# Ledger of designs, part 139: peptides against a protein of PDB entry 6UG1

Target 1, 304 residues: chain A of PDB entry 6UG1
Amino acid sequence: SNEERKRRKYFHMLYLVCLMVHGFIRNEWINSKRLSRKLSNLVPEKVFELLHPQKDEELPLRSTRKLLDGLKKCMELWQKHWKITKKYDNVGLYMRTWKEIEMSANNKRKFKTLKRSDFLRAVSKGHGDPDISVQGFVAMLRACNVNARLIMSCQPPDFTNMKIDTSLNGNNAYKDMVKYPIFWCEVWDKFSKKWITVDPVNLKTIEQVRLHSKLAPKGVACCERNMLRYVIAYDRKYGCRDVTRRYAQWMNSKVRKRRITKDDFGEKWFRKVITALHHRKRTKIDDYEDQYFFQRDESEGIPD
Target 2, 301 residues: chain A of PDB entry 6UG1 as posed
Amino acid sequence: SNEERKRRKYFHMLYLVCLMVHGFIRNEWINSKRLSRKLSNLVPEKVFELLHPQKDEELPLRSTRKLLDGLKKCMELWQKHWKITKKYDNEGLYMRTWKEIEMSANNKRKFKTLKRSDFLRAVSKGHGDPDISVQGFVAMLRACNVNARLIMSCQPPDFTNMKIDTSLNAYKDMVKYPIFWCEVWDKFSKKWITVDPVNLKTIEQVRLHSKLAPKGVACCERNMLRYVIAYDRKYGCRDVTRRYAQWMNSKVRKRRITKDDFGEKWFRKVITALHHRKRTKIDDYEDQYFFRRDESEGIPD

## One batch from the design tools (peptide; made by RFdiffusion4, then SolubleMPNN)

Design b2_p21_4_s2 (from b2_p21_4, 9 letters changed)
Fold by OpenDDE base, seed 1:
Structure b2_p21_4_s2 (fold): chain B 304 residues (1-304), chain A 21 residues (1-21)
Amino acid sequence: as target 1 above (304 residues)
Amino acid sequence: MEELLSLFSEEQKKLIEELMK
């Protein structure tokens, strides 16, 4: 019905706001000065120097290579620090089905909210789920004065799915769900004027994304709980930016149709949400990023 | 839904409510 379509859009928007605010809160928590002091001690001086290479005026690519090597070593150090990777409780922050949402509305299950103190302790001990681990990795890079962003792939329920019962069939549903991350890192490369993608936990990869990322979910089973629609970047200065264009190969042809921003009302509303979570002034880094997104839109073309 | 809202302070819930208007 038209009413059910409106209801599903409303719940999609509500979940999206809740997820985006959650990302904002976690981004504040990883800026903890107490946590920063502890995590900086994990990075030896030689690795710190690789994270802060001098500008090579002859070949700027040499400086980027040093930064990439420093980031690789930071991933290795982080794996050594992280002792216990917990499974998610149920589906974590992955996409819920409409049936699961209806059932959860009837069941007053207290979601165990992780308090700030418990989060900081979890990161400090190296005990937690993959999301906490990624967030802690971003905190470690920020502790080393690296311009690292927390990236969140927000997974609101699919308002374009009008099926009542979307029972997820399959014994491997959890494995397919966790195959791709919900949280990752981006690091600003001041030499190439680009963001470097870093997944320290799941795929353990570093990418300079051109057309597509390895972090973009592929295959029907993986996309049931993880659909690339809203990739939000949270920086150390409380900036909030939609960076979906980086990770979406087919933004215009495929991804836009699954976003609330497919219509003018949804676009205006989503801009309001981004603006409310964006607590810094525009910088030249934002100009380079917007130029890259523009070039990506031109290269994809307008779908016929 | 209540599960997600339980993650937030009262101030953050007010912000969410304002953003849903």
Scores: peptide ipSAE 0.331, ipTM 0.893, DockQ to the pose 0.723
Fold by OpenDDE base, seed 3:
Structure b2_p21_4_s2 (fold): chain B 304 residues (1-304), chain A 21 residues (1-21)
Amino acid sequence: as target 1 above (304 residues)
Amino acid sequence: MEELLSLFSEEQKKLIEELMK
C-alpha cells in the first residue's frame, strides 16, 4: 500500500539518523586523551617516522610510499595488540530485514548498550567485535598525530524492498554478512592530496581508491545485509561528510535510487542531518575531496 | 526501534526527534 511505503521510508530515515549519531558518538569516544596516551605507546619511533615522512621535492610519490609502509606496519602492530575478536551479537549494525524489525518491536530484547568506559577498556585490552577494533585502530593513528577518519557504512532497512522477507538461511548468512566491513579508516595523504582507504581488521588492506574499492560489497548474498548507500566520514575535529561517491562505482545509475536523497525532500533532509553532525569549519582538504567527487561524477556520466 | 533508541541519552533522543521533523 501507499501507507506501507510511507512507513518504510520513515523507518529508513529513523534508522539512518540513529546510525549516523552512533558513528558521531563513537568518533567522540576515540578522541579520548586517556586512550590516546595508551595507544601511542604501541607505535615505535621508526614507525612514527614513516607515518610523518619529509616531503620529497624530487618525487612526492616516495613520501606517499613511506606513509603507506608506516600504515602497513601500524596494521601489523594492531593485529598483535588485538587479542580477542568477538562475533557480533545477532547482526550487529548490518542491515535488518523488515520482518526482523517487526519482530524486534514485539520482543523487548535488552540490547546491552556499551558504555563509554566499557568501550575504552575493550580497546585498551584488545577485546571486542570488529567494529570496536577498527575504531581503536583509528584512535591509535590519531594518537600518532595522523589525520585519520572513522568511516561508517550505514545500513538502514531497504525502503525500496517491498517483498515479504523470507527467513534468511542462518549459517551462510553470517559469513556472507561479515565478508565486507561496516567500519573502516581513511588517512589523509598530504603529498598526493587524497584520502587513503585502510581496512585494518576485515580484509586487512590498504588502497588508494580510483574507480572502485575492494570494500564495496559484491554479490547478492553479501548485499542482503550490506548495501553500499551511505558511507559517512567522521574526522578528528568532529567533521561529518558523505564520502559514498568514493566507494560507489555506479552512484548515479544504481546507488542514488536506493538512497533517501533520490528526491529533493530527502536530499534537503539528509543535508540537515549532515549539517547537524558537522562541527568544524571547511578546510582545503574538503576542497580537494569535493574536486575528486566532482571528477568521479563527470566520469560516471548521467545514466541514460 | 527501541533497541536503537536505547543506545542514546534523552538529549540525543531529542536531537533525533528534531532531525526527523
Scores: peptide ipSAE 0.322, ipTM 0.890, DockQ to the pose 0.733
Fold by OpenDDE base, seed 2:
Structure b2_p21_4_s2 (fold): chain B 304 residues (1-304), chain A 21 residues (1-21)
Amino acid sequence: as target 1 above (304 residues)
Amino acid sequence: MEELLSLFSEEQKKLIEELMK
C-alpha cells in the first residue's frame, strides 16, 4: 500500500539518522586525549617517520610510497595490539530486515549501550568487535598526527524492498554478512591530493580508489545485510561528509535509486542531517575531494 | 527502534527528533 511505503520510508530515515549520530559519537570518543597518549606508544619512531615523509620534489610518488609502507606497518602493529575479536551480537550495525524490525518493536530488548569509558577500555586492551577495532585503529593514526577519517557504511532498512517477508536464510548468513566491513579508515595523502582507503581489520587492505573499491559488497548474499548506499566520513575536526561516490561504481545508475536522496524532499532532509553533524569550516582538502567526485560523476555519465 | 534509541543520551535523542522534523 501507499501507507506501507510511507512507513518504510520513515523507518529508513529514522535508522539512517540514528546510525549517522552513532558514527559521530564514536568519532568524538576516538579523539580522547587519554586514548591518544596510550596508542601513540604502539608506533615506533621509524614507523612515525614513514607516516610523515619529506616531500620528494622530483617524484611525489616516492613520498606516497613511504606513507603506504607506514600505513602497512601500522596495520601490522594494530594486529599485534588487538588480542580478542568478539563476534557481533546478533547482526551488529548491519542491515535488518523489515520482519526483524517488526519483531524487535514487540521485544523490548535493551540494547546494552557501550559507555564511553567501556569503549576506551576495550580499545586500550585490544578486546572488542571489529567496529571497535577499526575505530581504535583510526585513534592510533590520529595519535600519530595522521589525518585519518572514520568511515561508516550506514545500513538502514531497504525502503525500496516492498516484500512482506524479508526473512533471510540462516545458513552462512553471518559469514556473508561480515565478508565486507561497515567501518573502515581513510588517510589523506598530501602528496597525491587524494584519500587512501584502509581496512585494517576485515580485508586487511590498503587501496587508492579510482573507479572501484574492494570494500564495496559484491554478490546477492553479501548485499542482503550490507548494501552500499550511505558511506559517511567523520574527520578529526568533527567534519561529516558523504563519500559514497568514492565507493559506488554505479552511483547514478544503481545506488541513487536506493537512497532517500532520490527525490528533492529526501535530498533536502539528508543535507539537513549532514549539516547538523558537520562541525568544521570547509578546507582545500574538501575542494580536492569534491573535484574528484565531480570527475567521477562525469565519467559515469547519465544511465541510459 | 527502542534498541537504537537506547544508544543515545537525552540530548542526542532530542537532536534525532529535531532531525526527523
Scores: peptide ipSAE 0.329, ipTM 0.891, DockQ to the pose 0.721
Fold by OpenDDE base, seed 5:
Structure b2_p21_4_s2 (fold): chain B 304 residues (1-304), chain A 21 residues (1-21)
Amino acid sequence: as target 1 above (304 residues)
Amino acid sequence: MEELLSLFSEEQKKLIEELMK
């Protein structure tokens, strides 16, 4: 019905706001000065120097290579620090089905909210779920004065799915769900004027995204709980930016159709949400990023 | 939904309510 379509849009919007605010809160928590002091001690001087290479005026690519090597070593150091990776409780922050949402309305399961103190302890001990691990990795890079962003792929329920959700098959469903991350890192390369993508936990990869990312979910089973629609970047200065364009190969043809921003109302509303979560002034880094997104939109073309 | 809202302080809930308007 038209009413059910409106209801599903409303719940999609509400979940999206909740997820985006959650990302903002986690981004604040990883800026903890106490945590920063502890995590900086994990990075030896030689690795710190690689993270902060001098500008090679002859070949800026040499400086980028040093940064990439520093980031690789940071991933290795982080794996040594992280002792226990917990499974997600239920589906974590992956996409819920409409049936699961309806059932959760009836079952008052107290979601145990992780307090800030518990989060900081978990990161410090290297004990928690993959999301906490990624967030801690971003905190470690920030502790080393690296311009690292927390990236969140927000997974609100699919308002374009009007089917009655069949029960997803149990055991294979979890493996397919966690195949791709919900949280990752981006690092600003001041030499190439680009963001470097870092997944320290799931795929354990570093990439310079040009046209596609390895972090973009592929295959029907993986996309059931992880659809690339809203990739939000939270920086160390409390900037909030939609960076979906980087990770979406087919933004205009495929991804836009599954976003609330497909219509003028949804675009205005989503812009309001981004603006409310964006607490810093515009910088030249934003100009380079917007230019990259523009070039990516032009290169994709208008879908026929 | 109540599960997600339980994650937030009262100030954060107010922010969510304002953003839903």
Scores: peptide ipSAE 0.334, ipTM 0.893, DockQ to the pose 0.694

Design b2_p21_4_s3 (from b2_p21_4, 10 letters changed)
Fold by OpenDDE base, seed 4:
Structure b2_p21_4_s3 (fold): chain B 304 residues (1-304), chain A 21 residues (1-21)
Amino acid sequence: as target 1 above (304 residues)
Amino acid sequence: MEELLSLFSEEQLELIKKLME
């Protein structure tokens, strides 16, 4: 019905706001000075120097290569720190079906909300789910004065899916779900004027994204609980930016159709949400990023 | 939904309400 379509849009919006606020809160928690002091001790001086290379005036690419090597070593150090990767409780922050949402409304399941103290302890011990691990990795890079962003792929329920029963009964459902991350890192390369993508936990990869990312879910089974629609970046200065364009190869032709921003109302609303979560002034980094997104939009073209 | 809302303080819930208007 038209009412059910409106209801699903509303719940999609509500869920999206909740996920985006969750990302904001986690981004605040990883700015903990106590955690920063502890995590900085994991990074030896030689690795710190690689994270902060001098500008090579002859070949700026040499400086980028040093930064990439520093980030690789940081991933290796993080793997040594992290002792226990817990499975997600249920589906974690992956996409729920409409049926699962309806069933959850009927069940007063007391989900134990992870408190800030418990989060800081989990990161500090190296014990937690993959999301906590990624968030801790971003905290470690920030502790080394690296301009690292927390990236969150927000997974609200698909308001374009009008099927009543979408029960995912598959034995491999968890493996397919966790094949691609929900959280990752971006690091600002001041030499190339680009963001470097870092997945320290899931794919254990570093990318300089041009047209596509390895972090973008591929295949029907993986996309059931992880649809690339809202990739939100949270920086160390409480900036909030939509970076979906970086990771979406087909933003205009495919991704936009699955976003609330497909219409003017949804675009204005989503801009209001981003603005409310963006607590810093614009910088030249934002200008370079917007220019990159513009070029990516022009290069994709308008789908015929 | 309730599970997700349980993650937030009252102030954060008021912010969420305001963002839904």
Scores: peptide ipSAE 0.215, ipTM 0.865, DockQ to the pose 0.744
Fold by OpenDDE base, seed 2:
Structure b2_p21_4_s3 (fold): chain B 304 residues (1-304), chain A 21 residues (1-21)
Amino acid sequence: as target 1 above (304 residues)
Amino acid sequence: MEELLSLFSEEQLELIKKLME
């Protein structure tokens, strides 16, 4: 019905705000000065020097290569620090079906909210789920004065799915779900004027995204619980930015149709949400990023 | 829904309400 369509749209909006606020709170927690002091001790001086290379005036690419090597070594150090990767309880922050949402409304499961103190302890000990591990990795890079962002792929229920039964059946459902991450890192390369994508936990990869990312979910089974729609970046200065354009190959043709921003009302509303979570002034880094997004929109063209 | 709402303080829930208006 038209009423059920409106209900699902509204519930999607509410769920999206809750996820975005969750990302914001986790970004505040990883800025902990106490955590920063502990995590900086994991990075030896030689690796710190690679993270902060001198500018090569002849070939800036040499400086980028040093930064990439430093980031690789940081991923290796992080793997040594992290002792226990817990499985997600149920589906974690992956996408729920409409049936699962309806069934969960009837089950008053008192979810134990993870407190800030428990999070900081989990990161310090190297014990937690993959999301806590990624968030801790971003904290370690920030402790080394690296301009690192926390990236969150927000997975609200699909308001464009009007099926009543959306039950996902399959023995491999968990493996397919966790094949691609929900959280990752971006690092600012001051030499190339680009963001470097880092997945320290799931795919254990570093990439300089041009047209497509390895972190973008592929295949029907993987996309059931992980639809690339809202990739939100949280920086060390409490900036909040939509970076979906970086990771979406087909933003205009495919991704936009699955977003609240498909219409003018949704665009204005989503802009209000981003503005409310964005607590810093604009910088030249934002100008370079917006220019890159513009070039990506022009290169994709208008969908036929 | 209750699971996600349980992640937030009252102040954060008020912010969420204002963002839905």
Scores: peptide ipSAE 0.029, ipTM 0.729, DockQ to the pose 0.757
Fold by OpenDDE base, seed 3:
Parts: C-alpha cells; sequence; structure tokens
Structure b2_p21_4_s3 (fold): chain B 304 residues (1-304), chain A 21 residues (1-21)
C-alpha cells in the first residue's frame, strides 16, 4: 500500500539517523585521552617517522610512499595487538530485512548496549568484533597525530524493497555478509591532497581510490546485507561528511535511487542531519575533497 | 543535539530512545 511505502521510508530515515548517531558516539569514544596514551605506545619511533615524513620538494610521491609504508606497518602492529576477533551477534550493524525488523519488534530482544568503559577496555585488551577493532585502529593513528577518519557504511533497511522478504536461508549467509566491512579508516595525505582508504581488519588493504574501491560490495549475496548507500566520515575534530561518492562508481545511475536523497525533500532532510552532526569549521581539506567529488560526478555524467 | 532532536516528534524521540536502549 501507499501507507506501507511511507512507513518504510520513515523507518529508514529514523534507522539511518540512529546509525549516524552511533558512528558519532563511537568517534567521540576513540578520542579518549586515556586510550590515546595506551595506543601510542604500540607504535615505535621508526614507524612514527614514516607516518610523518618530510616533504620531498623534488618528488612529493616519495613522501606519500613513506606514509603508505608507515600505514602498512601500523596495520601489522594492530594485528599483533588484536588477540580475539569476536563474531557479530546476529547481523551486527549489517542490513536487516523488513521481515527481521517486524519479528524483532515482536521479540523484545534486549540489544546489549556496549558502554564506553567496556569499549575502551575491549580496544585496550584487543578483544572485540571487527567494528571495535577498526575503531581502535583509528584511535591508534590519532594517538600518533595522524589525521585519521572513522568511516561507517550505514545499512538502514531498503525502503525501495516492497517485496515480501523471503527468508535469507543460506548456510554461507554470515560469510557473504562479512566479506566486505561496515567500518574502515581514511587517512589524509597532505602531499597528494587526497584521502587514503585503509581497511586494517577485513580485507587488510590500503587504497588510493580513483574510480572504484575494493571495499564496495560486489555480487548479489554480499549486497543482501551490505548495500553501499551512505558512507559517513567522522574526523578527530567532530566533523561529519558524506563520502559515498568516493566509493560509489555509479552514484548517479544506481546509488542515488536507493538513498533518501533521491528527491529534494530527502536531500534537504539528509543535509540537516549531516549539519547537526558536523561540529567543526570548514577547512582546505574539505575544499580538496569537494573538488574531487565534483570531478567524479562530472566524469560519471547524468544517467540518460 | 537540540537541532537533531527538532527533526523528530516526541513520539519519534521516545521510539529512538527505545531503539537505543
Amino acid sequence: as target 1 above (304 residues)
Amino acid sequence: MEELLSLFSEEQLELIKKLME
């Protein structure tokens, strides 16, 4: 019905805000001074120097290569620190079906809300799910004075799916779900004036995204619980930015149709949500990023 | 925070609270 379509749209909007607020709160927690002091001790001086190379005036690419080597070594150090990777309880923050939402509303399943103290302990011990591990990695880079962002791929239920959900009955459903991450890191390269993508936990990869990312879900089974629609960046100064354009090859032709921002009302609403979560002034880094997004939009073109 | 809360009715805010519990 038209009523059910409206209900699903409003529930999607509500769920999206809850996810974005969750990302904001986690970004605040990883700025903990107590955690920062502990995690800085994991990074040797030689690795710290690679994270902060001098500018090579002859070839700025040499400075970027040192930063990339420093980030690779930080990923290796993080793997040594992280002792226990827990499985997600059920689907974690991956996308739920409408049927699962309806069933969960009837079953008062107490979500065990992780407290700030428990999160800080989990990161400090190296015990937790992959999302906690990525968040801790961002905290370690920030402890080394690296301009690292927490990235969250928000997975609200698909309000464009009006089909009766057939049960996702697959023995590999968990493996397909966790094939691509929900959380990752971006690091500002001051030499190239670009964000570097870092997945320290899932794919264990570092990318300089041009047209496509390895972190973008591919294949039907992976897209059932991980649909690239809302990639939100949280920085160390409580900035909040939509960075979906970096990771979406087909933003205009495919991704926009699955977002609340497909219409002017949804775009204005989503802009208000971003503004309410953005607690810093604009910087030259934002100008370089917006220029990159503009160039990517022009290069994709308007779908015919 | 107040600006984000202004995007929702009181009933929606109660639902958000219950969903965050």
Scores: peptide ipSAE 0.029, ipTM 0.726, DockQ to the pose 0.086
Fold by OpenDDE base, seed 1:
Structure b2_p21_4_s3 (fold): chain B 304 residues (1-304), chain A 21 residues (1-21)
Amino acid sequence: as target 1 above (304 residues)
Amino acid sequence: MEELLSLFSEEQLELIKKLME
């Protein structure tokens, strides 16, 4: 019905806000001074120097290569620190079906929200789910004075799916779900004027994204619980930015149709949500990023 | 909470309330 369509749209909006606020809160927690002091001790001086290369005036690419090597070594150090990767409880922050939401509403299961103290302990011990691990990795880079963002791929229920029963088929549903991350890292490269994508936990990859990312879900089974629609960046200064354009090859033709921002009402609403979570002034880094997004929009073209 | 609630119209908040019941 039209009512059910409206209900699903509004529930999607609420769920999206709750996810974005969750990302914001986790971004505050990883700025903990106590955690920072502990995590800085994981990075030896030689790796710290690679993270902070001098500007090579002859070949800026040499400085970028040093930064990339430093980030690779930080991923290795992080793997050594992280002792226990827990499975997600059920689906974690991956996308739920409408049926799962309805069934969960009937079951007053108190979601055990992880407290800040428990999170800080989990990161400090290296015990937790992949999301906690990525968040801790961002905290370690920030402890080394690296301009690292926490990236969250927000997975609200698909309001464009009007099917009543979306039973997810298949014995490998968990493996397909966790094939691609929900959280990752971006690091600012001051030499190339670009964000470097870092997945320290899942794919264990570093990318300079041009047209597509390896972190973008591929295949029907993976996309059932992980649809790239809302990739939100949280920086160390409590900036909040939509960076979906970086990771979406087909933003205009495919991704936009699955977002609340497909219409003017949704665009204006989503801008208000971003503004409410954006607690810093604009910087030249934002100008370079917006220029990159503009170039990506021009290169994709307007879908006919 | 109030700032988050301000992101929704009264109609949306009523529908959210009904969804949480």
Scores: peptide ipSAE 0.045, ipTM 0.745, DockQ to the pose 0.078

Design b2_p21_4_s4 (from b2_p21_4, 11 letters changed)
Fold by OpenDDE base, seed 5:
Structure b2_p21_4_s4 (fold): chain B 304 residues (1-304), chain A 21 residues (1-21)
Amino acid sequence: as target 1 above (304 residues)
Amino acid sequence: MEELLSLFSEEQLELIKKLLE
């Protein structure tokens, strides 16, 4: 019905805001001065120097290579720090089906919300789920004065799915779900004037995204619980930016159709949400990023 | 929904309400 379509749209909007606020709160928690002091001690001086290379005026690419090597070594150090990777409780922050949402409304399961103190302890001990691990990695880079963003792929229920039963069948459902991350890191390269993508936990990869990312979910089974729709960046200064364009090869032709921003109302509403979560002034980094997104939109073209 | 709402303080729930207006 038209009513069920409206209900699913509004529920998607509420769920999306809840996820984006969750990302904002986690981004605040990883700015903890107490955590920063502990995590900075994990990074040796030689690795710190690689994270902060001098500007090579002749070949800026040499400075980028040092930064990339520093980030690789930070991933290796983080793997040594992280002792216990817990499985997600149920589906974690991956996409729920409409059936799962309806069933959860009937079952008053007291989910224990992870408190800030418990999060900081988990990161400090190296014990937690993959999301806590990624968030802790971003905290370690920030403790080393690296301009690192927390990236969150927000997975609200698919309001474009009008099926009554959306049950997912399959013995490999968890493996397919966790094949791609929900959280990752971006690091600003001041030499190339680009964001570097870092997945320290799942794919254990560093990439300079041009047209496509390795972190973008591929295949039907992986996309059932992880649809690339809302990739939100949270920086150390409480900036909030939609960076979906970086990771979406087909933003205009495919991704936009699955977003609330497919219509003018949803675009205006989503802009309000971003604005409310964006607590810093615009910088030249934002100008370079917006220019990159513009060039990516022009290069994709308008879908026929 | 309740599981997600339980993640938020009253102030955060008020912010969520204002963002949905």
Scores: peptide ipSAE 0.052, ipTM 0.769, DockQ to the pose 0.662
Fold by OpenDDE base, seed 4:
Structure b2_p21_4_s4 (fold): chain B 304 residues (1-304), chain A 21 residues (1-21)
Amino acid sequence: as target 1 above (304 residues)
Amino acid sequence: MEELLSLFSEEQLELIKKLLE
């Protein structure tokens, strides 16, 4: 019905706000001074120096290469720190089906919310789910004074899916779900004026994204619980930015159709949500990023 | 929290309430 379409759209909007607020809160928690002091001790001086290379005036690319090597070594150090990767309880922050949402409303499932103290302990011990691990990695980079962002791929239920039963009965459903991350890191390269993508936990990869990312879900089974729609960046200064354009090869032709921003109302609404979560002034980094997004939009073109 | 609730119209909040019932 038209009513059910409205209900699913508005529930998607609410769920999206809750996810974005969750990302904001986690971004605040990883700014903990106590955690920062502990995690800085994991990074030896030689690796810290690689994270902060001098500008090579002859070849700025040499400075970027040092930063990339420093980030690679930080990923290796993080793997040594992290002792226990827990499976997600159920689906974690991956996309739920409409049926799972309805069944969850009927069940008084006490969602155990992880407290800030428990999160800090989990990161500090190296015990937790992959999301806690990524968040801890961002905290370690921030402890080393690296301009690292927490990235969250928000997975609200698909309001464009009007099917009643969307039960996912597949034996491999968990493996397909966790094939691609929900959380990752971006690091500002001051030399190239670009964000470097870092997945320290899932794919264990570092990317300088041009047209596509390895972190973008591919294949039907992987996209059932992980649809690239809302990739939100949280910086150390409580900035909040939509960075979906970086990771979406087909933003205009495919991704936009699955977003609330497909219409002017949804675009204006989503802009208000971003503005409410953006607690810093604009910087030249934002200008370079917006220019990159503009060039990516022009290069994709308008779908015929 | 109030600022986030201000992002929804009364119609949207009512439909959200009905969805949480």
Scores: peptide ipSAE 0.030, ipTM 0.727, DockQ to the pose 0.074
Fold by OpenDDE base, seed 3:
Structure b2_p21_4_s4 (fold): chain B 304 residues (1-304), chain A 21 residues (1-21)
Amino acid sequence: as target 1 above (304 residues)
Amino acid sequence: MEELLSLFSEEQLELIKKLLE
């Protein structure tokens, strides 16, 4: 019905705000001074120097290569620190079906809310799910004075799916779900004036994204619980930015149709949500990023 | 909290209440 379409749209909007607020709260928690002091001790001086290379005036690419080597060594150090990777309870923050939402409303399942103290302890011990591990990695880089962002791929239910959900019956459903991450890191390269993508936990990869990312879900089974629609960046100064354009090859032709921002009302609404979560002034880094997004939009073109 | 509630119309808030009942 038209009523059910409205219900699903509004529930998607509410769920998206709750996810974005969750990302904001986690970004605040990883700025903990107590955690920062503990995690800085994991990074040797030689690795710290690679994270902060001098500018090579002859070839700025040499400075970027040192930063990339420093980030690789930080990923290796993080793997040594992280002792226990827990499985997600059910689907974690991956996308639920409408049927699962309806069934969960009827079943008052007590979601175990992780407290700030428990999160800080989990990161400090190296015990937790992959999302906690990524968040802790961002905290370690920030402890080394690296301009690192927490990235969250928000997975609200698909309000464009009006089909009766057939049960996702498959023994591999968990493996397909966790094939691509929900959380990752971005690091500002001051030499190339670009964000570097870092997945320290899932794919264990570092990328300089040009047209496509390895972190973008591919294949039907992986896209059932991980649909690239809302990639939100949280920085160390409580900035909040939509960075979906970096990771979406087909933003205009495919991704926009699955977002609340498909119409002017939804775009204005989503801009208000971003503004409410953005607690810093604009910087030259934002100008370089917006220029990159503009160039990517022009290069994709308007779908015919 | 009030700033987040201001992101929804009264109609949307009523529908959200009915969804949480």
Scores: peptide ipSAE 0.029, ipTM 0.721, DockQ to the pose 0.074
Fold by OpenDDE base, seed 1:
Structure b2_p21_4_s4 (fold): chain B 304 residues (1-304), chain A 21 residues (1-21)
Amino acid sequence: as target 1 above (304 residues)
Amino acid sequence: MEELLSLFSEEQLELIKKLLE
């Protein structure tokens, strides 16, 4: 019905805000001075120097290569620190079906929210789910004075799916779900004027994204619980930015149709959500990023 | 909380309330 369409749209909006606020809160927690002091001790001086290369005036690419090597070594150090990767409780922050939401509303299951103290302990011990691990990795880079963002792929229920029963078929549903991350890192490269994508936990990859990322879910089974629609970046200064354009090859033709921002009302609403979570002034880094997004929109073209 | 609630119209808040009941 039209009423059920409205209901699903508004529930999607609420769920999206709750996810974005969750990302914001986790971004505050990883700025903990106590955690920072502990995590800085994981990075030896030689790796710190690679993270902070001098500007090579002859070939800026040499400085970028040093930064990339430093980030690779930080991923290795992080793997050594992280002792226990827990499975997600059920689906974690991956996308739920409408049926799962309805069934969960009937079941007054108290979601055990992780407290800040428990999060800080989990990161400090290296014990937790992959999301906590990525968040801790961002905290370690920030402890080394690296301009690292926490990236969250927000997975609200698909309001464009009007099917009543979307039973997810298949014995490998968990493996397909966790094939791609929900959280990752971006690091600012001051030499190339670009964000470097870092997945320290899942794919263990570093990318300079041009047209597509390896972190973008591929295949029907993976996309059932992980649809790339809302990739939100949280920086160390409490900036909040939509960076979906970086990771979406087909933003205009495919991704936009699955977002609340498909219409002017949704665009204006989503801008208000971003503005409410964006607690810093604009910087030249934002100008370079917006220029890159503009070039990506021009290169994709307008879908006919 | 109030700032987050300001992101929704009254109609949306009423529907959200009915979704949580």
Scores: peptide ipSAE 0.030, ipTM 0.726, DockQ to the pose 0.077

